# Peptides against a protein of PDB entry 3J47: the designs that were tried, part 2

Target 1, 121 residues: chain A of PDB entry 3J47
Amino acid sequence: IRLTNQLKSLKGLQSKLKDVVEYLDKVINKELPINHTILGKLQDVFNLLPNLGTPDDDEIDVENHDRINISNNLQKALTVKTNDELMVIYISNLVRSIIAFDDLIENKIQNKKIQEQRVKD
Target 2, 69 residues: chain B of PDB entry 3J47
Amino acid sequence: YEEKEESNLAATKSMVKIAEQYSKRIEEEKELTEEELKTRYVGRQDPKKHLSETADETLENNIVSVLTA

## One batch from the design tools (peptide; made by RFdiffusion4, then SolubleMPNN)

Design b1_p8_2_s1 (from b1_p8_2, 6 letters changed)
Fold by OpenDDE base, seed 1:
Structure b1_p8_2_s1 (fold): chain B 121 residues (1-121), chain C 69 residues (1-69), chain A 8 residues (1-8)
Amino acid sequence: as target 1 above (121 residues)
Amino acid sequence: as target 2 above (69 residues)
Amino acid sequence: PYVFKFST
C-alpha cells in the first residue's frame, strides 16, 4: 500500500513536470501567450526546489560559487542518500532470494529422502 | 495525490528509524536462519516452515520499509 | 488559458 502510494505520487509529479516543460516550450516558440500567473507559480516552485544544477547559470558572480557548491553538495548528498537506499533494497531482495533458495533446496532434499525411503519399503 | 504525498512525507521521516531497525532485522533474520539450520538436524518439518515464513515476513517488512524511502 | 490538470 505505502509503496503504491509513493509510486502514484511520483508518477503524478512526473506528469506535472512533463506538462510544465511542454507549456514552457510552447511559450518559447511563441505558440502560446505568456501567462504571468503560471510563471510566478513556477518561479516559486523553482525557488523551493534545491537548485538542481542547470549548467547555464554560468553568469552568477564569484560569491555564488559557494551557493553552487552548496547546491552541488546538496544534489550530491541527495544522490548518495538515494544510492544508499537503493543499495539497502538490493541487499534485502538478495537476502530474501537466498532464503527462498535455501528453503527450496531443503524441500528438495526432504522430498528425495522420502522417495528413497519409499523405495526401501 | 495530496493524501499520498503526506503519507510519503511521514514515511520519509520514519526512514532514519527504519535504517536502525533494518540492522536489527538483519540480525533477527540471521537468527531465524540459524534456527532453521538447527531444525534441519532435529527432523521436525513444522518448525522449519514457521521459521521460513517468519523470515519471509521480516524481509517483506524490510523491503517495504526501504521502498518507503 | 493553459490548464494544468493535477490529479489529487
Scores: peptide ipSAE 0.422, ipTM 0.820, DockQ to the pose 0.263; fails the geometry check
Fold by OpenDDE base, seed 5:
Structure b1_p8_2_s1 (fold): chain B 121 residues (1-121), chain C 69 residues (1-69), chain A 8 residues (1-8)
Amino acid sequence: as target 1 above (121 residues)
Amino acid sequence: as target 2 above (69 residues)
Amino acid sequence: PYVFKFST
């Protein structure tokens, strides 16, 4: 359930971002008139986004490091964190797969032993 | 979407705590696997299945924990 | 006007 909610939220965000990009492309291509209200809101959103590109400024508040904020430096740090988290998930899944595989091998070995015992009888 | 975002945020806060627990859980899973290896010598199917199930549950909890991070 | 519809 939680994962599904996260995925749904991410999909919603992705769809929203896609719509924004499509709108911007239409404006750039002069297919749509420039809506200043939308552009103003987008600018506000971009201004609220943590600065994506500039490595220099010090105030990477350590506390916000954990929040996967989509904005690229913080998003990069958050993407790194997300990647690290995903890596941990991946490793965890790998470990599960290994354990499950080991159990399967063991079950197979046991079944073989049982069969060999039955043939000797 | 907002309720899910709030849930995700709460989950993210728990995740840091879970990362610490994850390291401990991995060790517990290893111990269970070692016990399974030992149980192979004792010949009882039930302990192996139970250990496997416990390992799976522990792993599931680890994944959920990492996913909630 | 371009309308962004987002589900809550």
Scores: peptide ipSAE 0.441, ipTM 0.821, DockQ to the pose 0.218; fails the geometry check
Fold by OpenDDE base, seed 3:
Structure b1_p8_2_s1 (fold): chain B 121 residues (1-121), chain C 69 residues (1-69), chain A 8 residues (1-8)
Amino acid sequence: as target 1 above (121 residues)
Amino acid sequence: as target 2 above (69 residues)
Amino acid sequence: PYVFKFST
């Protein structure tokens, strides 16, 4: 359920971004007048987006971490965080698998003992 | 969409808490495995099954927590 | 005005 909701929201964001690109193309082609309110909001969004092109501004102010100023450094930090989270999930799954295998081995040993007792009887 | 954004933010905060709890849950899982080993020596089947189920539940909660994060 | 319809 949660993954489906995340995927749905990402798809919604992708659709919105596509609509924005189509709108901008129409404005560039002079097919539509410039909407200053939409452009202002888009500029605000772009200003909140990490600068994908300039690696040099190292000082992501820690205070803006609450505001996803995903600069390239923040994108890198988010990628690292995502990788760390995935690693924790992977390790947790491995540990579960090991415990499950240990239980299966024990069940197999017990079943074998029960069969050996039944054959003696 | 707004409800999902709020859910993602809450999930991210929860992940930090989950990372702290993860270390504790791993220790609890080890304790459960040790109790299973002890129960193997005592020859009682019922405690071993309960320990296995508890370990599986602990791990499931960890996965759900990370996926929610 | 161009109306962006955002599906909720």
Scores: peptide ipSAE 0.431, ipTM 0.816, DockQ to the pose 0.345
Fold by OpenDDE base, seed 2:
Formats: C-alpha cells, sequence, structure tokens
Structure b1_p8_2_s1 (fold): chain B 121 residues (1-121), chain C 69 residues (1-69), chain A 8 residues (1-8)
C-alpha cells in the first residue's frame, strides 16, 4: 500500500512535470504568452530542487542524512539512503534464505533418521 | 495524490524508527535461530518449525518495512 | 492564462 502510494505520487509528479514542459514548449513556439507568475513559481520550484550538479556545497547537514528529506543536496543523500535501505533489504533476504536453508537441512536430517528407524524395525 | 503524498511523507519521517525496529527485529530473529539450534539438540521437531516460521515472518515484516521506507 | 490541472 505505502509503496503504491509513493509510486502514484511519483507518477503524478511526472505528469505535472510533463505538463510544465508542454507549457514551456508552447511559450517558446509563441503559441502562448509568457506567464510571469507561472515562471516565477517554476523558478522557485527549481531553486527548491536539489542541486544535482554541484557536489561541493558542504552544507550537507550530516544530521539530515538519516532523514529522507526530498529537498537539497539530498538527491545524493537520498541516493545514499536508498542504497543503505536496499542493502538492508538485501541482507534481510539473505538472512531469511540462510534460515530457510538451515531448516531444510534439519528437516532432511530428521527424515533420514526416521527412515533409518523404520528400516531397523 | 495528496493523501498518498501525506502517506509517503509520514513513511519518510518514520524511516529512522523503522531502522531501529529493523535492528531490534534482526536481534529477535537471531534469538529465534539460537532457540532453534537449542531445539535441534533437544530433538523436538515442532518447536523448530514454529521458530523458523516466526523468523521468516519477522524477516518478511522487516523487508516490507524497509521497502515502504 | 495557462492553467495546470493536477489530479489529486
Amino acid sequence: as target 1 above (121 residues)
Amino acid sequence: as target 2 above (69 residues)
Amino acid sequence: PYVFKFST
């Protein structure tokens, strides 16, 4: 459910971005006049977007690395956090597989003992 | 969309708590595995199966929690 | 003016 909601929200954002691109294309083609209010809001949104391109601004408050805050140098921090989360999932799956394998080995050993007892009787 | 965005924000804010819960669940899983090992020496099959199933459920819940995070 | 309609 939560992942589905996140995916739907992301799809909604993608659709909004597509509409913005379409609007900008129409403005560039002189099909529509430039709306300064929309451009100002878009500029504000772009300024709030994480600076994906500038690795060097050290104002990465290390304390926010654990917070999936969507906002700043945060795509790298989000990428690191996503990598950490994926690593945890991977380790969890590995541990589950090991436990399941150990159980299968035990079941086989027990089945063998039961068969050996039946042959002796 | 807004309800889903709010849900995603709440999930994001809870990620630190989920990480702590995950660490605790891993410890609980290890305890279950140790009990299974003890049950292996005692020769009782049924407690081991239950322990294994509980460990699997704990792992599944951890995976779902991390995926939702 | 161009209006962005966003689905909620």
Scores: peptide ipSAE 0.427, ipTM 0.818, DockQ to the pose 0.359; fails the geometry check

Design b1_p8_2_s2 (from b1_p8_2, 5 letters changed)
Fold by OpenDDE base, seed 5:
Structure b1_p8_2_s2 (fold): chain B 121 residues (1-121), chain C 69 residues (1-69), chain A 8 residues (1-8)
Amino acid sequence: as target 1 above (121 residues)
Amino acid sequence: as target 2 above (69 residues)
Amino acid sequence: EFVLKFST
């Protein structure tokens, strides 16, 4: 349920972002008039978005490493953190798969032993 | 959106806690696997299945926790 | 910081 909700949320964000891109493309192509309200909101979003492009050195305050301050270095750090989290998830899934595989092997070994005993009787 | 951001922040805080729990859970899973190895020698089918199911549940909880984090 | 001023 939680995972599904997160995925749904992420999909919703992705869809909205796509709509924004499509709108911007139409504006660039002069197919639609510039909606100043949408651009203003988008600008507000971009101003709130971490600066992805400029590694200006200074304001990586080390202390706010835990605060996902959506700065692009922070988004890179968040992307790294997200990547690290995904890696942990991946490792966890791998460990589950290994355990499940070990159980499967064991079940096969047991089944083989049971069959060998039945053939000896 | 704000509610989701707040939920994500809460989830992120939970993730750090989950990472610590994950390390502990991995240790528990290893112990379960060793017990399964021991149970292979004892020939009891039921303890092994229960151990496997418990390991799976522990792993599921870990994944959900890491995914929620 | 380049803030594009969109007039509200």
Scores: peptide ipSAE 0.436, ipTM 0.828, DockQ to the pose 0.042; fails the geometry check
Fold by OpenDDE base, seed 3:
Structure b1_p8_2_s2 (fold): chain B 121 residues (1-121), chain C 69 residues (1-69), chain A 8 residues (1-8)
Amino acid sequence: as target 1 above (121 residues)
Amino acid sequence: as target 2 above (69 residues)
Amino acid sequence: EFVLKFST
């Protein structure tokens, strides 16, 4: 259920992003007027997104450098936190798998002993 | 969207709680394995099955926690 | 803050 909801949400985001690109292309071609409310909200979302990948920060004024550094530090901290959480979950799953495997081996040994006793009787 | 953001925030708080519970669950899992080792010496089948089921439930809960994250 | 000024 949870995986399906995450996948549905990701698909919804992808569809919306595609609609935005198609809308921008139509605006560039002068086919449709700009929806100022949707574009404003989208700009707010992009301004809240940590700048993951535009190396063109060479021209952004000194006052934005502190905010960008804070945003990049926040993004780095969030990435590290996410990696640490995934690592803990991975280790947890490995430990549980090892215990389940140990129990399987024991069950197999017991079943073998029961079969050997039945062959002797 | 807002419901998803709230769900992600709740999931992140749940992950911190899961990390604390994880340390406790690892210790509980070790105790169960020690009890299985003791039960192997005593020759009773019933405690071993219960430990295996508890380990499987613990694994399932971790997988669900990862998928929720 | 890149605010595209929509010229009204």
Scores: peptide ipSAE 0.430, ipTM 0.825, DockQ to the pose 0.039
Fold by OpenDDE base, seed 2:
Structure b1_p8_2_s2 (fold): chain B 121 residues (1-121), chain C 69 residues (1-69), chain A 8 residues (1-8)
Amino acid sequence: as target 1 above (121 residues)
Amino acid sequence: as target 2 above (69 residues)
Amino acid sequence: EFVLKFST
């Protein structure tokens, strides 16, 4: 459910970005007048977007940590966070696999003991 | 969209908490594995199976929590 | 902060 909601939100953002690009292309081609309100909102969105171009500004606003793919530095910090989360999942799966193998080995040992006992009887 | 964004934000705040809880859950899983080892020496299959199932459930909950996060 | 000249 949560992943589906995140994916839907990302798809919604992608659709809005596509609409903005299409609008900007029409404005560049002089097919539509510049809507200053849309442009202002777009500018606000771009200003709220973590600076993709300046790696050196240490002011990573902690609040945007959830936007995994949007900005290179925040995206790097978010990529690191995502990598850490994926590493946790990977380790969890490995531990589960080890437990399952340990149980399988024990089951095989017990089955061998039962067979050896049946041959002696 | 806003409701989902709020849900995603809440989810991410929960991820940090889940990561802290994950370290604790890994330790709990190790304790379960040690108890399985002890049960193996006692020759009781049923307690070992129950412990393995509990470890698996704990792992599944961790995986779902991280994937949901 | 990048402010486009057309931004009110």
Scores: peptide ipSAE 0.454, ipTM 0.826, DockQ to the pose 0.038
Fold by OpenDDE base, seed 1:
Structure b1_p8_2_s2 (fold): chain B 121 residues (1-121), chain C 69 residues (1-69), chain A 8 residues (1-8)
Amino acid sequence: as target 1 above (121 residues)
Amino acid sequence: as target 2 above (69 residues)
Amino acid sequence: EFVLKFST
């Protein structure tokens, strides 16, 4: 249930981001007027997101060099954390597979012993 | 959407606690496997199946906990 | 807190 809810939220966010990109492309092409309320709410969301690396806004004053290093360190730390979590999931799945195989082998050995006893009777 | 975002934030704060719980659950799984190994020597078919099912349920709960993390 | 000011 919790995983399904997280996936549904992530899919909702992805769909909204796609709609925003399509809207921004139409505004760049001068096809639609800017909805300032939607853009303001989107900016609030982007300001709450750790800046995932677009280096292209040229007006970064010299005081932000330490903040860029902090942001790159934060991105690296988030990537390392995600990698560690995925590694734990992978190890857990391997352990589950090993236990399931051990149980299967044991069930086969027991079934073979039962069949050998039935042939002797 | 907002209630689900709040739930995701609470899940993220719980990740450190989940890592500690994961280490404890690995030890609990090892104990279950040791009890299965002991039950193999006692020749009772039914306790062994129940222990295997309990180990699978413990692993499933670990995977769901790590995925929620 | 870096607020991207959209120029109204």
Scores: peptide ipSAE 0.439, ipTM 0.824, DockQ to the pose 0.040

Design b1_p8_2_s3 (from b1_p8_2, 6 letters changed)
Fold by OpenDDE base, seed 2:
Structure b1_p8_2_s3 (fold): chain B 121 residues (1-121), chain C 69 residues (1-69), chain A 8 residues (1-8)
Amino acid sequence: as target 1 above (121 residues)
Amino acid sequence: as target 2 above (69 residues)
Amino acid sequence: EYKFEFSK
């Protein structure tokens, strides 16, 4: 249930981002007028996103630079955390598969022994 | 979406605790596997199956916990 | 008017 809800939320976000991109493309192509309210909200969202950009823009005030560095560090930390979590999931799945396989082998060996005993009787 | 976001946030906060529990769960799973190996020599079917099922449940809980983060 | 609906 929780995983399904998270996946649904992520899919919803992805769909919304796609709609925004499609809207922006239509505005660029002059098919639709610029909606300043939508653009303002999008700009606010982008400003809240950790700046993934290379620090090549020299003009950002030192205070903003520290916040940007903190944000980039946070994003890197989140990426590392996500990677670690995925590794844990992967290892867990492998271990589960190995255990299940070992049990299957044991069951086959036992079944074979039972059959051999029945042939001797 | 908001309710799911709240659920995701709560899950993420729990992930740190889950990471610690994960290490413990892996050890418990290893112990179960060792006991299964021991039970293999004793020739009892039921203990091995129980250990396997417990290991599977432990792994499932770990996977759900990590994916919920 | 372009409306973005966010599903709650």
Scores: peptide ipSAE 0.423, ipTM 0.838, DockQ to the pose 0.271; fails the geometry check
Fold by OpenDDE base, seed 4:
Structure b1_p8_2_s3 (fold): chain B 121 residues (1-121), chain C 69 residues (1-69), chain A 8 residues (1-8)
Amino acid sequence: as target 1 above (121 residues)
Amino acid sequence: as target 2 above (69 residues)
Amino acid sequence: EYKFEFSK
């Protein structure tokens, strides 16, 4: 349930981003008038979003460089966190597999003992 | 979407708690494995099965917690 | 009017 909700949220975000890109493309193509209110809200969203890794070299002044670095650092931190979580999941699955294997061995030993008893009878 | 964002934020806070609980759960899992080994020597089939099932459930809960995180 | 319906 929780994972499904997160996935649904991520899909919603992806759809929203796609719609934003489509809007921006239409504005660039002069198919739509520039809505300053939408652009302002979009700028606010971009300012709140950790700079998702466009390393485009655009010449924008020194003050933006620190913000870009902070955001790249946040993305890197999120990536590291995700990797750590995946590693934990992997280890947990491995341990579960070991436990299940141990149970299988025990069941096999028990079955062998039962068979040996039946042959003696 | 806002409700889900709030849920994700709550989940993120829970993740920190889950990370701490995860360390504890790993130790609990090790203890369960040791108890399984002990139960194997005692020859009681039912306790061994129950311990294995409990270990599996603990692992599943850990995995779901980490995935939800 | 492009109503960007941000379904929040």
Scores: peptide ipSAE 0.423, ipTM 0.839, DockQ to the pose 0.280; fails the geometry check
Fold by OpenDDE base, seed 1:
Structure b1_p8_2_s3 (fold): chain B 121 residues (1-121), chain C 69 residues (1-69), chain A 8 residues (1-8)
Amino acid sequence: as target 1 above (121 residues)
Amino acid sequence: as target 2 above (69 residues)
Amino acid sequence: EYKFEFSK
């Protein structure tokens, strides 16, 4: 249930981001007028997003270099956290697979012993 | 979406607690495996199956907890 | 007016 809710929320966010990109492309192509209210809300969202700064803005002053470094550090920290979580999931799945395999082997050994006893009787 | 976002935030806060629980559950799983090894000697099929099922349930809960984290 | 439908 909880995983399904997270997946649904992530899919909803992905769909919304796609719609925003499509809107921005239409505005850039001059197919739609610039809606300042939508742009203001998007700017608020971007300001709340950890600045995944594309490295290409070389012209931003030394004070923004620390913010870009903080943003890169935040992105790096989020990436490290995600990697650690994925590693824990991987190890957990591996351990479960090992236990299931051990049980299968034991069941097979027991079944073989039961068959050998039935042949002796 | 808002109810799910709140659920996701609660999940994320629980991740730190889950990491601690994961370490504890790995230790509990090792203990269960040692008990299975002991039960292999005692020759009753039923306790082994119950132990294996309990280990699988514990792992499933860990995996779901980490995936939701 | 471009309407963003946000499913809550």
Scores: peptide ipSAE 0.416, ipTM 0.833, DockQ to the pose 0.243; fails the geometry check
Fold by OpenDDE base, seed 5:
Structure b1_p8_2_s3 (fold): chain B 121 residues (1-121), chain C 69 residues (1-69), chain A 8 residues (1-8)
Amino acid sequence: as target 1 above (121 residues)
Amino acid sequence: as target 2 above (69 residues)
Amino acid sequence: EYKFEFSK
């Protein structure tokens, strides 16, 4: 349930971002008039969005390097942190998958033994 | 979407706590695998099923934690 | 006016 909700939220965000890009492309191509209110809101969003592209180290709060907060150069640090957390989660899932696979193998071995006993009886 | 976003934010706060517990959960999963190996020798299927279910629950919790991160 | 609709 939680996974599904997160996935739906991410899909919603992706769709929203796509719509924004499509709108911007139409404005650039002069297919639609420039809406200053929309551009102002987008500018506000970009100002609130972490500067993913600027290498300036000064906004890297080293103490917040461990926190996923979405904002700017902090977001590179947060992207690294998110990447690290995702890596840990990936490894965890891999370990669980291995355990589940081991259990499956054991179940198959047990089922085979039960069948072999039934053939001997 | 907004309600789910709020739920995701709450889950993210819980993820920090889960990360601390993650090391313990990995150890618990290893213990369960050892118990499965022991159960293979003892011939009791029920402990093995319980181990598998616990491992699956631990996996699901880690996946939820990853998706919340 | 270009309207963006977001579902909750």
Scores: peptide ipSAE 0.449, ipTM 0.838, DockQ to the pose 0.191; fails the geometry check

Design b1_p8_2_s4 (from b1_p8_2, 6 letters changed)
Fold by OpenDDE base, seed 2:
Structure b1_p8_2_s4 (fold): chain B 121 residues (1-121), chain C 69 residues (1-69), chain A 8 residues (1-8)
Amino acid sequence: as target 1 above (121 residues)
Amino acid sequence: as target 2 above (69 residues)
Amino acid sequence: PYIFKFSE
């Protein structure tokens, strides 16, 4: 459920971003006038995007590093976090597979022993 | 969308906690595996099955936690 | 003016 909600939220965000891009393209093509309010909101969104991925506790000392570097650092941090999560999932699945395999081997060994005993009787 | 966004934010904030819980669950799984190994030497099938099932449940919970993170 | 509507 949570994953589905996250996915839906991401899809919604993607759709909104697509609409923004379409709007910007129309403005660039002089089909529509520039809406300063929309641009301001877009700027606010871009400024908030880096903060959305940072856990509350990271006092990112936003010293005067170029805003671009901060955005890149946040994207990098998000990528690292995603990689770590995927790694955990991978390891968990691997461990589960190993345990299941070990159990299967044990079951086969036991079945063999039971069959051998039945043949001796 | 707002409800889902809130859910995503909550999940993101809990990621550190999930990582800690995951580490603990991994340790618990290892302990269960050791018990299975011990049970293998004792030759009792039933305890091994129970341990295996518990290990699988632990792994499933870990996977769900990671997927939620 | 173009009004950007965000769907919830």
Scores: peptide ipSAE 0.442, ipTM 0.825, DockQ to the pose 0.377
Fold by OpenDDE base, seed 3:
Structure b1_p8_2_s4 (fold): chain B 121 residues (1-121), chain C 69 residues (1-69), chain A 8 residues (1-8)
Amino acid sequence: as target 1 above (121 residues)
Amino acid sequence: as target 2 above (69 residues)
Amino acid sequence: PYIFKFSE
């Protein structure tokens, strides 16, 4: 249930982003007027997003360099956090697999013993 | 979507707690395996199955917690 | 005005 909800939310976000891109394309093509409220909200979202260092950001003035460094540090921290989470999941899955395998071996041994007893009877 | 976002936020907050409990859950899983080993010597099949199921449930809960986080 | 309909 929880995983399904996360997947649904992610799909919703993806659909919303697609709609935004389509809207922006129409605005660029002068097919639709610019909605300042939507653009303002989008700008706020982009300002909150860690600057995914596009190589072209190197031309931004020295004063923004500290902000870029902070953004890069945030991205690095998020990457490390994601890596740690994935590692925990991986280890947990391995442990579960080992336990399941041990149980399978035990069940197989028990089944063999039952079969041997039936052959003796 | 708001309920899902709230659920994701709650999961992220619980992640720290899950990380702390993770060590304890691993130890509990080991204890269950030890009990299975003991039950193998005692020849009672039913306790072993229950232990295995409990270990699987514990691991599943850990995985779901990390994924939700 | 372009109305973004956010689905459920």
Scores: peptide ipSAE 0.399, ipTM 0.821, DockQ to the pose 0.291
Fold by OpenDDE base, seed 5:
Structure b1_p8_2_s4 (fold): chain B 121 residues (1-121), chain C 69 residues (1-69), chain A 8 residues (1-8)
Amino acid sequence: as target 1 above (121 residues)
Amino acid sequence: as target 2 above (69 residues)
Amino acid sequence: PYIFKFSE
């Protein structure tokens, strides 16, 4: 149940992100007018993203040009972390699949042995 | 989605701790699989099924733990 | 306007 809920949430997030990207592409291509409300929300999200990784850095003064690089670095770090987490999930799923496959093979072998024993009796 | 997102966020905070436990859990899963392989030689179906189920549960917990990180 | 609909 928990896994299914997490997967559903992740899929929802993925779909949302895809829609945002598609919208942005349409805006860039001048196929759609710029929606300021959507852009404002996106800007808010981008401004909040660096705060998600380092809660303690809120107090450092906004003035230095180097902050853009730090923000980008933090966003990159968060992206890398997310990718690593996804990789771990992928590996875990693979391991689970392997175990399930091994169990299936074992069940087949056992069934064959049972059938062979029944034929000998 | 919002309730699940909140649950995922709470779970993510726990994942950092779980990442260390994950490596240990993977090893435990391997051990269970090895025991299942050994149990194949002993011929008792029930222990093998139990080990398989335990391995699946462990994997599920690992996946949930990773999803929550 | 582009409307984003998100499911619950």
Scores: peptide ipSAE 0.434, ipTM 0.832, DockQ to the pose 0.151; fails the geometry check
Fold by OpenDDE base, seed 1:
Structure b1_p8_2_s4 (fold): chain B 121 residues (1-121), chain C 69 residues (1-69), chain A 8 residues (1-8)
Amino acid sequence: as target 1 above (121 residues)
Amino acid sequence: as target 2 above (69 residues)
Amino acid sequence: PYIFKFSE
């Protein structure tokens, strides 16, 4: 249940982001007027999100260097965390596969023994 | 979407606890495997199958916990 | 005006 909810939420977020990108492209191309309310909400969202993107090279004021370093550190930390989680999942899957394989071998050995006993009787 | 987002946030906040539970579950799985090995020597099929099923359930719970973290 | 529709 929890995993399914997380996946659905992520999918919803992805769809929303796609719509935002499409809107922004239309505004940039002067196909649509600028909606200040939408831009304000987008700005709020971007302020809440970790800066995962390459900072736009142009507005790197010196004061932003420390913030960029913090953002890069956060991105690095998130990457490390994701790697650790994937590693744990991988190990868990391997262990499960090994146990399943061991059980299969045991079942085959037992079946063979049962057949051998039936032939002797 | 809001209910799912709340569930995801709660899962993220409990990540440290999940990691601890994962370590405990790995140890429990190991104990079950040792019991399976002992049961293999006693020669009854039913106890071994039950132990294998319990180990699989433990692994599944571990995987779900890691994915939720 | 462009309206963002958000799914629940």
Scores: peptide ipSAE 0.410, ipTM 0.822, DockQ to the pose 0.369; fails the geometry check

